Peptides against a protein of PDB entry 2AUS. Designs and how they scored, part 48

Target 1, 323 residues: chain A of PDB entry 2AUS
Amino acid sequence: ADIKREVIVKDDKAETNPKWGFPPDKRPIELHIQYGVINLDKPPGPTSHEVVAWIKRILNLEKAGHGGTLDPKVSGVLPVALERATRVVQALLPAGKEYVALMHLHGDVPEDKIRAVMKEFEGEIIQRPPLRSAVKRRLRTRKVYYIEILEIDGRDVLFRVGVEAGTYIRSLIHHIGLALGVGAHMAELRRTRSGPFKEDETLVTLHDLVDYYHFWKEDGIEEYIRKAIQPMEKAVEHLPKIWIKDSAVAAVAHGANLTVPGIVKLNAGIKKGDLVAIMTLKDELVALGKAMMSTQEMIERSKGIAVDVEKVFMPRDWYPKLW

## One batch from the design tools (peptide; aimed at target 1 L102 E151)

Design b2_p20_7_s3 (made by RFdiffusion4, then SolubleMPNN; from b2_p20_7, 7 letters changed)
Fold by OpenDDE base, seed 5:
Structure b2_p20_7_s3 (fold): chain B 323 residues (1-323), chain A 20 residues (1-20)
Amino acid sequence: as target 1 above (323 residues)
Amino acid sequence: SAEEEARRRFEELLARAEAR
């Protein structure tokens, strides 16, 4: 998620009409909710699906979805996409995750050995999905981006870990315990990051949502519920972006593929087959799609399909049809 | 419970880490 992507400008003279669209900061509260994502602090106990169902009840929503399952006992960052934004979770599922974990060792191990062995688990690891996962139990590689030991106290090891999506921390801890020769188990786990969503001032509880919805509906105070909901564009911050001309927005919003002439600017390092976010010049999410060209091909070519549009988010009427 | 103790221990060690 933290890879700063260079922005390549193709058309430095491209302007946007300020009267068109609804930038993330200019949405009326009802529209903000319709295109919102909550950075939820999931409590321990409930399933991620139960929590989504509760949010739907609290906020009187027809539809919502989460950006990646947390086990019942696992707390922390659960992005919940609302209403028309619900499908933006597809951008979050493949995103990297961070956790803080408490590992309990089943024997005494010198601290130096703990540190040395845990460092060896940075990089590619081979994992087998647990029996309860919806994923076929095939051996697969996963990346551990970093392990940071926070505390070692006897048999308890508190550590931060950054991982590729679908890395099982329980399995990682089991393998660390085997490598230490004493065995280990996961005593506690909190997710501190899911792609662009982290523990920050945007993190809210279910209780906060109850109170904030009450303040809005009964007292007319929208400030709290507005702050508790992030714009759907937050959920695509980690994706490579392509910014398009105002004249291309309505076509893409109608499900037309993005062609090269519609591109104003784009991130470097897009490869064919990458999931990309198509944005307006006001940083509004128009659609998600599959790159049909590399960044280089999108720069060099004058025509052709740049993005196969898979999911439109923007309403068809926010920008005029200019075709 | 073992789960409550694990959570307490997690919070205790996290607070120590944040105080450094």
Scores: peptide ipSAE 0.611, ipTM 0.962, DockQ to the pose 0.920
OpenDDE base, seeds 1, 2, 3, 4: peptide ipSAE 0.602, 0.607, 0.606, 0.017; ipTM 0.961, 0.961, 0.961, 0.497

Design b2_p20_8 (made by RFdiffusion4)
Pose (drawn by RFdiffusion4):
Structure b2_p20_8 (pose): chain A 309 residues (1-127, 142-323), chain P 20 residues (1-20)
Amino acid sequence: ADIKREVIVKDDKAETNPKWGFPPDKRPIELHIQYGVINLDKPPGPTSHEVVAWIKRILNLEKAGHGGTLDPKVSGVLPVALERATRVVQALLPAGKEYVALMHLHGDVPEDKIRAVMKEFEGEIIQRKVYYIEILEIDGRDVLFRVGVEAGTYIRSLIHHIGLALGVGAHMAELRRTRSGPFKEDETLVTLHDLVDYYHFWKEDGIEEYIRKAIQPMEKAVEHLPKIWIKDSAVAAVAHGANLTVPGIVKLNAGIKKGDLVAIMTLKDELVALGKAMMSTQEMIERSKGIAVDVEKVFMPRDWYPKLW
Amino acid sequence: AEEEEYFRERFEEMREKALE
């Protein structure tokens, strides 16, 4: 998921006018929240659905959604997209996820076999692909390990299968998600407590600084997604519901294949929309016309890059 | 309940160690 993609510039002269839109990290606080995402450290106990409901009450929001469900007892990274950016969590499906898990073996098994069997579970699995498994600690029947997986991978099922392969059986004692696409345990990971307090600092004390840092621009959700940057003049057509045509492309990532989920970005690196690529990168470079992206969801409001009559 | 508490504490301790 976190492979740095090469950027290919087709129109080296394209410029963006600062009058239109906003750099993503410079939105007025209300707009920042309307188009924000929270990198939330979900506490054990509540369901992911319940956590989102609490967040909507805390931030007095109309809409919100999480990216990748965590079960009630699972803690860790839970991206929660807000308001207008609610559907941006779609961008996380192609990006992977990473967990730290504690596996309790129902029988004694030599460490040698445990490491050997765990390794064999990398690759493909039926219940999804397991990118990597790293054993952190093996203490008796307790195995602590880090695992990277494709989205929708049920870790409980993975541990159960490891238990079968070892014949002794296995139980997932605990699970914590450490990565969900571009969201990881860094300075942007916040708790529900921080969110409530920072909201009070803003609405009661008038200080926006803390609630601002607790909420990320929605563009964070597409950091690991192939991108196509378009001219200022092309943003309006897309923002108004038209698919993206090739003439509007300024630069794009290498490796885009037909059918890939892509992010359409302004030259300010703001998220305009998510869509499916109808052409490859090379076809987008060589062709002068045609629909480059079948737009599935528009995020940018019509007001930022307006059509003038 | 007591077993689950034990594993929660256990996980936290082993994870903290792994992070050192």

Design b2_p20_8_s3 (made by RFdiffusion4, then SolubleMPNN; from b2_p20_8, 13 letters changed)
Fold by OpenDDE base, seed 4:
Structure b2_p20_8_s3 (fold): chain B 323 residues (1-323), chain A 20 residues (1-20)
Amino acid sequence: as target 1 above (323 residues)
Amino acid sequence: SAAEEEARRRFAELLARARA
């Protein structure tokens, strides 16, 4: 998520009509909710699905989905996409995650050895998914981006860890314990990041949502519920983006594939097969799709399908048909 | 369980120290 993507401009003369669309910061409250994502502080105890069901009840919503399961005992950052934004979770599922974990060692180990061994687990690790996971139980490589030891108190090790999606922290701790020779288990786990969502001022509890919804419905105060819900565009901040002409927006919103002439600017480093966000020049999410070309091919070619559109988010009427 | 509550308390204390 922290990789600044270079922006390559293909058409420097492209303008956008300010009367078309609804930029993320200018949506009426009802529309903001329809295209919203909550950065929820999931409490320990409930499943991620139960929490999503509670949010739907609290906010009187028909649909919602979460950006990656947290176990019942695990707290912290759970992005919950609302209503028309529900499908944006597909952008968050493959996103990197950060956790703070408490590891309990089953024996005494010198701190220097703990630090040295835990550093060896940075990089590529081999994991076998737990039996309870919906994932095929085969050996797979996962990247540990970083391990930061926060505190060592005898047999208790508090650490921050950044990992590739679908890395099992419980399994990581088990392997660290084996490498230390004493064994270890995961005592506590909190997720502190899921892609662009982190522990910041946007993090809200279920209690906050109850109060903020009440303030809106009973007192007419929109401010709190507006701040508690992020625009769906937040959920794609970590993806490579392609910005399109106003004239291309309505076609893509109708489910047409993005062709090369519609591109105004794009991120560097797009590869064929990548998940990409198609954006307006006002940074509105039009659709998610699969890149059919690299960034270089999208620059060099004059025609062809640039993106196979998989999921449309934008309503068909926000931009006029200009074809 | 009491053990889970103790572990949670200890985690919160350690987390508070690490944020200070």
Scores: peptide ipSAE 0.024, ipTM 0.653, DockQ to the pose 0.957
OpenDDE base, seeds 1, 2, 3, 5: peptide ipSAE 0.022, 0.014, 0.021, 0.055; ipTM 0.622, 0.503, 0.632, 0.719; seeds 1, 5 fail the geometry check

## One batch from the design tools (peptide; aimed at target 1 L102 E151 R190)

Design b2_p21_1 (made by RFdiffusion4)
Pose (drawn by RFdiffusion4):
Structure b2_p21_1 (pose): chain A 309 residues (1-127, 142-323), chain P 21 residues (1-21)
Amino acid sequence: ADIKREVIVKDDKAETNPKWGFPPDKRPIELHIQYGVINLDKPPGPTSHEVVAWIKRILNLEKAGHGGTLDPKVSGVLPVALERATRVVQALLPAGKEYVALMHLHGDVPEDKIRAVMKEFEGEIIQRKVYYIEILEIDGRDVLFRVGVEAGTYIRSLIHHIGLALGVGAHMAELRRTRSGPFKEDETLVTLHDLVDYYHFWKEDGIEEYIRKAIQPMEKAVEHLPKIWIKDSAVAAVAHGANLTVPGIVKLNAGIKKGDLVAIMTLKDELVALGKAMMSTQEMIERSKGIAVDVEKVFMPRDWYPKLW
Amino acid sequence: EEEEHRERFEELLEKAREEEE
């Protein structure tokens, strides 16, 4: 997921006018929240659905959604997209996820076999692909390990299968997500307590600094997604519901294949929309016309890059 | 028992983090 993509510039002269839109990290606080995402450290106990409901109450929001469900007892990274950026969590499906898990073996097994069996579970699995498994600690029947997986991978099922492969059986004692696409345990990971307090600092004390840092621009959700940057003049047509045509492309990531989920970005690096690539990168460079992206969801409001009559 | 496993996980995780630092 976190492979740095090469950027290919097709129109080296394209410029963006600062009058239109906003750099993503410089939105007025209300707009920042309307188009924000929270990198939330979900506490054990509530369902992911309940956590989102609490967040909507705390922030007095109309809409919100999480990216990748965590079960009630699971803690960790839970991206919560807000308001107008609610559907941006779609961008996380192609990006992977990472967990730290505690596995309790129902029988004694030599460490040698445990490490050997765990390794064999990398690759593909049926219940999804397991990118990597790193054993952190093996203390008796307790195995602490870090695992990277494809989205929708049920870790409980993975541990159960490891138990079967070892014959002794296995139980997942605990699980914590450490990564969900570009969201990880860094300075942007916040708790529900921080969110409530920072909201009070803003609405009661008039200080926006803390609630601002607790909420990320929605562009964060597409950090690991192939991108196509378009001219200012092309943003309006897309923002108004048109698919993206090739003439509007300024630069794009290498490796884009037909059918790939892509992010359409302005030259300010704001998220305009998510869509499916109808052409490859090379075809987008060589062709002068045609639909480059079948737009599935538009995020940018019509007001930022307006059509003038 | 579940509380014990949870505490155990937290302790092990803290240890792993300290070792990584």

Design b2_p21_1_s1 (made by RFdiffusion4, then SolubleMPNN; from b2_p21_1, 10 letters changed)
Fold by OpenDDE base, seed 4:
Structure b2_p21_1_s1 (fold): chain B 323 residues (1-323), chain A 21 residues (1-21)
Amino acid sequence: as target 1 above (323 residues)
Amino acid sequence: DDAAARARFEELLARAREREA
């Protein structure tokens, strides 16, 4: 997720009106919640859906959605998008994940062999989804970005693993166990990262949310609940971005496709078909869409549809119609 | 035992964090 994307400026003279929109840091608390994402520390036990239902109850919300299911027994980073931000979870589903896993070996293996074999699982692996997965059980390639062994203690191996979305750590551990010749199973799993969401100061529990909501509603203290909720823009930090003119914002907010003249700046390395975030010059998320051009085509062309707008987030009235 | 596995996970994770510090 830490891919620093170069920013290419097309219009260095483009200004933004400070009176228009609501930058992520300037949203009133109610509006901040309406466009919020919680970096939840999911406890072990409940389903991801039960946890989302609890958050809706705690915060008195109509809608919420999660940025990729954790199994009941799996703890850790579960992004929960709130209210008008609920649909931003689509940006998080394809995002890379990190886990800390406890693998239990079914026999004794020399440490050097454990280290050597686990290193061979870095890179491209072939997986079959488990039976309980909603994903069709076809063989598929997945990337293991890194494996970091944290502890080896007898038959217990604690490791950190960075993976492509939809890599099954249980299946990875099973294959590692087979390669070691003794077999293995996943004893415990925690997700430590989901795209831009990680174990940091923004990670909150369900208990924290209860307390922070009470502090706001009973004591008038908004600070805690404000810090516990991230702006929806955080949920798109890992996506390639296109920043647009103020004059283009209202059209895109009405569901119009982004045309090349509306672009002020954009990330390098956008390919046709990529999911992109359309941003204002104040770093507000306007919409998600499919790139219809590469970055290079968006630079070289004077006209045409740059982005097919799939999901609008920004209200239609935040920016005036300037067309 | 799921409780024993969790306790072992927390133990080893604590040990790992102490070494990274």
Scores: peptide ipSAE 0.649, ipTM 0.959, DockQ to the pose 0.910
OpenDDE base, seeds 1, 2, 3, 5: peptide ipSAE 0.645, 0.646, 0.644, 0.642; ipTM 0.958, 0.959, 0.958, 0.958

Design b2_p21_1_s2 (made by RFdiffusion4, then SolubleMPNN; from b2_p21_1, 14 letters changed)
Fold by OpenDDE base, seed 3:
Structure b2_p21_1_s2 (fold): chain B 323 residues (1-323), chain A 21 residues (1-21)
Amino acid sequence: as target 1 above (323 residues)
Amino acid sequence: DEAAARARFAELRARAEARAA
């Protein structure tokens, strides 16, 4: 999520009509909810699906989806995309994750050895998915981006870990325990980050949502529920972006592929096959799609399909048809 | 045992946060 991407301007004369669209910061509360994502603090106990079902009941929603399963016992950051934003979760599934874990060692190990061995688990690791995973149980590589030891107290090791999506922390802890020679297990796990969503002031509980919805519906106070829901655009902050002309927005909103002439600016480092977010000049999410060109090809070419549009989010009427 | 692990997690996390502050 923290990858700063350069923005390359292809058309410096492109303007946007202020009367078209609904920028994330200017949506009426009902529209904000329809295009929202909750940074939920999932409690330990319920499944991610149960929690999504509760949110749907609390907020009187027809649809919602989560940005990556947390096990019942695992607490913390669960992005829940609402209503028309539900499909934005596909951008969060491949995103990096951070956890704070409590590892319990089955024997005494010197602190220096704990630190040294845990450092060796930064980088590429080989894992086999657990039996309960829908993923085929083949050996696969995963990246551990970092391990930060927070506390060592006897046989208890509290650590922060940044990982590639679909890294199993329980398996990591098991392998660390084997490498230490004493064995270990995962005593507790909390997810502290899922792509652009982290533990911050936007993190809300189910209880907060009950209260905030009540304040809105019964007292007419929308401030709390507005703050509790992030715009769907938050869920794509970590993706490479392509910003398009106002004249291209309606076509993309109708499911047309993005062609090179529609591009105003784009992030550097897009490669063919990357998931990209197509944005308006007002930073509204139009669609997600697959890059059919690199950034360089999108700059150099005058024509062709830049993005194969896979998922449209923007309503068809926010921008006029200019074709 | 799960309650004890949660309590221990909360304790150690609070200790780590207090040292980082």
Scores: peptide ipSAE 0.626, ipTM 0.961, DockQ to the pose 0.899
OpenDDE base, seeds 1, 2, 4, 5: peptide ipSAE 0.621, 0.624, 0.617, 0.623; ipTM 0.960, 0.960, 0.960, 0.960

Design b2_p21_1_s4 (made by RFdiffusion4, then SolubleMPNN; from b2_p21_1, 11 letters changed)
Fold by OpenDDE base, seed 4:
Structure b2_p21_1_s4 (fold): chain B 323 residues (1-323), chain A 21 residues (1-21)
Amino acid sequence: as target 1 above (323 residues)
Amino acid sequence: DEEAARRRFEELYARALAREA
């Protein structure tokens, strides 16, 4: 998620009209909710689907979706996209995840050996999905980006782990236990990051949401509910971005593909087939789409389809039709 | 015991966070 992508400017003279659109910081509260994502602290016990249903009930919403299932017993960061933002969760499914895990060892192991063996699990690991997974049980490689041991207390090992999406921490702990020679199991698991969403001041509980909604509806205080809901644009911060001219926004908002002349600036390293976020010059999310060109092709070419638009988020009336 | 594991996690994680702060 912290990948600073270089920004290549294609049109340095492109201006944006301040009267058009609704930048993430300037949405009325009702509009902010309709284009919102909650960084929920999922409690242990309920399913991710039950929690989404509760949020819909608490906030009186028709639609919501989550940015990647947590098992019932797993707590922590569950992004919940609201109403018109619901489909933004597709950007979060492939995003990297971080967890804090408690591993219980089935025997005594010297601390130095624990540290040495766990470090060997950084990088590429081979996993088989568990039986309960909807994923076909094929052997697959997954990336472990980092393992940080937080605490070693007898047979209990608390560690932070950054992983590729769909890495099974339970399976990782099982293999660590085998490598240690004593065996191990996952005692507890918390997700501390899902792409751009982490344990920070934006993390809220279900109880917080009840209170904050009450303060808004009964007391007229919108501040708390406004802070509890992030703009949908946060859910795409980790994606490569393409910023477009004001004159191209309405066409893309109507579902037209982005053509090369509409591009003002773009991130480096876009490949054909990548999921990209199409943004206004005010950092408003217009749409998600599939790159049909590389960054280099989008720079060098004067024409052609740059992005196949898959999901439009922006309302059609935020920007005028200039065609 | 799942409750014992949860309490142990909370204890150790609180200790870790207090050292990172």
Scores: peptide ipSAE 0.641, ipTM 0.960, DockQ to the pose 0.949
OpenDDE base, seeds 1, 2, 3, 5: peptide ipSAE 0.634, 0.635, 0.640, 0.635; ipTM 0.958, 0.959, 0.959, 0.959

Design b2_p21_2_s1 (made by RFdiffusion4, then SolubleMPNN; its pose is not in this set)
Fold by OpenDDE base, seed 1:
Structure b2_p21_2_s1 (fold): chain B 323 residues (1-323), chain A 21 residues (1-21)
Amino acid sequence: as target 1 above (323 residues)
Amino acid sequence: SADEAAIERFRALRAARRAAE
């Protein structure tokens, strides 16, 4: 998520009408909720689906979805997309994850050996999905981006780990234990990051949501519930972006593919097949789609389909039809 | 930081486990 992407400007004269759309910071509270994502601190115990159902009940919502399952016993960062933003979770599913884990070793191992062996698990690993996973139980590769040992205390190892989406920390710990020769198990696990969502001031509990909703509905104080809900645009911060002309927004909002003439600016390093966010010049999310061209092709070509639009978020009426 | 709070919770859980052992 921390990858700074260069922005290439194609049309430096492109202007946006301030009367069109609803920038994330200018949405009325009801509209903000309709296009919101909660950075939830999931408690240990309930399933991610139960927690989503509770949020729907607490906030009186028709729809919600989560940005990647946490096991019942796992706590921490669970992005929950609300109402019209529900499908933005597709941007979060492939996003990298960070965890803090407590590993318990089944025997005594010198600290130097623990550190050396855990360092060898940085990079590509082979995993088999657990039985409880909806994923087919086939061997697959996953990336461990980093392992940071926070503390070693006898047989207990506290560590931070950054991983590719769908890496199983329980399986990683099992394999580390085998490599150490003594065996190990996962004692505790917390997710500290899911793409752009991390443990920060935006992290809220279910109790916070109850209180904040009460303050809004009973006391007329919207500030707390407004701060507890992030704009859906937060959920796409880690994606490469393409910013489009005002004249192209309504067409894309109607489900038309983005063509090259509609592009004002774009991130460097887009490859064909990448998931990209289509944005207005006011940083409003219009749609998610699949890049049909590289960044270079989008710069060099005068025409053609740049993005195959997979999911529209923006209402059709926020921008005028200019076609 | 929230990360630090999570780390401290795990340290506390570990300490409690050792005290029960």
Scores: peptide ipSAE 0.021, ipTM 0.541, DockQ to the pose 0.555
OpenDDE base, seeds 2, 3, 4, 5: peptide ipSAE 0.020, 0.019, 0.000, 0.019; ipTM 0.523, 0.527, 0.358, 0.554; seed 2 fails the geometry check

Design b2_p21_2_s2 (made by RFdiffusion4, then SolubleMPNN; its pose is not in this set)
Fold by OpenDDE base, seed 5:
Structure b2_p21_2_s2 (fold): chain B 323 residues (1-323), chain A 21 residues (1-21)
Amino acid sequence: as target 1 above (323 residues)
Amino acid sequence: SRDAEWIARFRALRAARRAAE
């Protein structure tokens, strides 16, 4: 999520009509909720699905989805996409994750050895998914981006870890314990980040959501519920983006593929097959799609399908049909 | 810092475990 992507401008004269669309900051509260994502502090105990069901009841929603399962005992950052934004979770599932973990060692190990061995687990690791995973129990490689030891106290090791999506911290700790020769288990785990969502001022509890919804519905105070819900565009901040002309927005909103002439600007480093966010010049999410060209091809070519549109989010009427 | 908060929480959890043993 922290990779700053260069923005390449193809059309520096392209303007947007301020009367068209609903920028993330200009959505009425009802529309904001319809296109919202909650940065939920998932409590320990319930499943991620139970928590989503509670949010739907609290906020009187028909649909919601989460940006990646947390185990029942695991707390922390669970993005929950609401209503029309529900499908944006597909952008969050493959996103990197950060955790803070407490590892308990089953024997005494010198601190220097703990530090040395844990550093060896940075990079590519081989994991087997646990039995309870919906994922086929095949050996797979995963990336550990970083391990930061926060504190060592005897047999207890508190550490931060950044990992590729679907890395099992319990399995990582087990393997660290084996490498240390004493064994280890995961005593505590909290997810501190899921792609663009982190522990910040946007993190809210289920209790907060109850209170904030009541403040809105009973007291007419929308401020709290508005702040508790992020625009769906937050959920795609980590994706490569393509910004399109106003004249192309309605076509894409109708499910048409994005063609090269519709591109105003784009991020560098898009590869064919990448998941990309198609944005308006007002930073509204139009659709998610698969890049059919690289950034370079999108710059050099005058025509062709740039993005195969997979999921439309924007309503068809926010921008006029200009075709 | 977030790290200081986590360290403080860890110390509290450790103290609670030691008191329960």
Scores: peptide ipSAE 0.166, ipTM 0.747, DockQ to the pose 0.769
OpenDDE base, seeds 1, 2, 3, 4: peptide ipSAE 0.190, 0.019, 0.019, 0.012; ipTM 0.778, 0.536, 0.518, 0.422; seeds 1, 2, 3, 4 fail the geometry check

Design b2_p21_2_s3 (made by RFdiffusion4, then SolubleMPNN; its pose is not in this set)
Fold by OpenDDE base, seed 5:
Structure b2_p21_2_s3 (fold): chain B 323 residues (1-323), chain A 21 residues (1-21)
Amino acid sequence: as target 1 above (323 residues)
Amino acid sequence: SMEERYKEEFRRLIAERRARE
């Protein structure tokens, strides 16, 4: 998620009207909630769906969705998108994940061998999804971006691991155990990152949400609930972005595809077929879409469909129709 | 640090397991 993307400016004279839209940090509390994402510390025990249902009850919400299932026993970072932001979770599903795992070895292995073998699992691995996964049980490759051993105590190995979306840490640990010759199982797992969401000051518990909602509704204190909810734009920080003219915003908000003339600036390295975030010049999320051009094509061309708009988030009335 | 917290939790979990054996 921390990929610094170069920003290429196509129109350096483009200005934005400060009276239009609602920048992420300038939303009234009700609107902030409607376009919010909670960085939830999911407790061990409940399913991700149960936790989402509880959040809906706590915050009196009609809709919510999570940014990628955690097993019941797995704790940690579960992004929960709220109300009008619910579908922003589609941006989080393909995002990289980080975990801290406790692996228990079924035999004694020298520490040097543990370290050497675990290092070999950095890179491409072959996995079969578990039976309980909604994913078809086909062999597939996944990337392990890094493995960092935090502590070794005899047969117990605490490690941090960064992985491609849909990598099963339980399966990784099983294969590490096989490679070590003694076998292993996953004793504990915590997700510490899901794309742009990590363990930081924005991480909140279900208990925090109960308290913060109470402070707002009963005491009139909005500060806590405001801090507990991130703007939906947080959920797309890891995506390549295209910033558009004010004159293009209303059309995209109505579901029109983004055409090349509407582009003010864009990230480098966009490929055809990439999921991209269409942003205003105030960093408001207008829509998610599929890039129909590369960054280079979007720079060089004067016309054509740049992005096939798949999901609009921005209300149609935040920006005027300028056509 | 986050790492220290995980190490402490790790030590606790090991101790709890050893106490069950």
Scores: peptide ipSAE 0.221, ipTM 0.808, DockQ to the pose 0.810
OpenDDE base, seeds 1, 2, 3, 4: peptide ipSAE 0.155, 0.209, 0.320, 0.251; ipTM 0.792, 0.809, 0.862, 0.825; seeds 1, 2, 3, 4 fail the geometry check

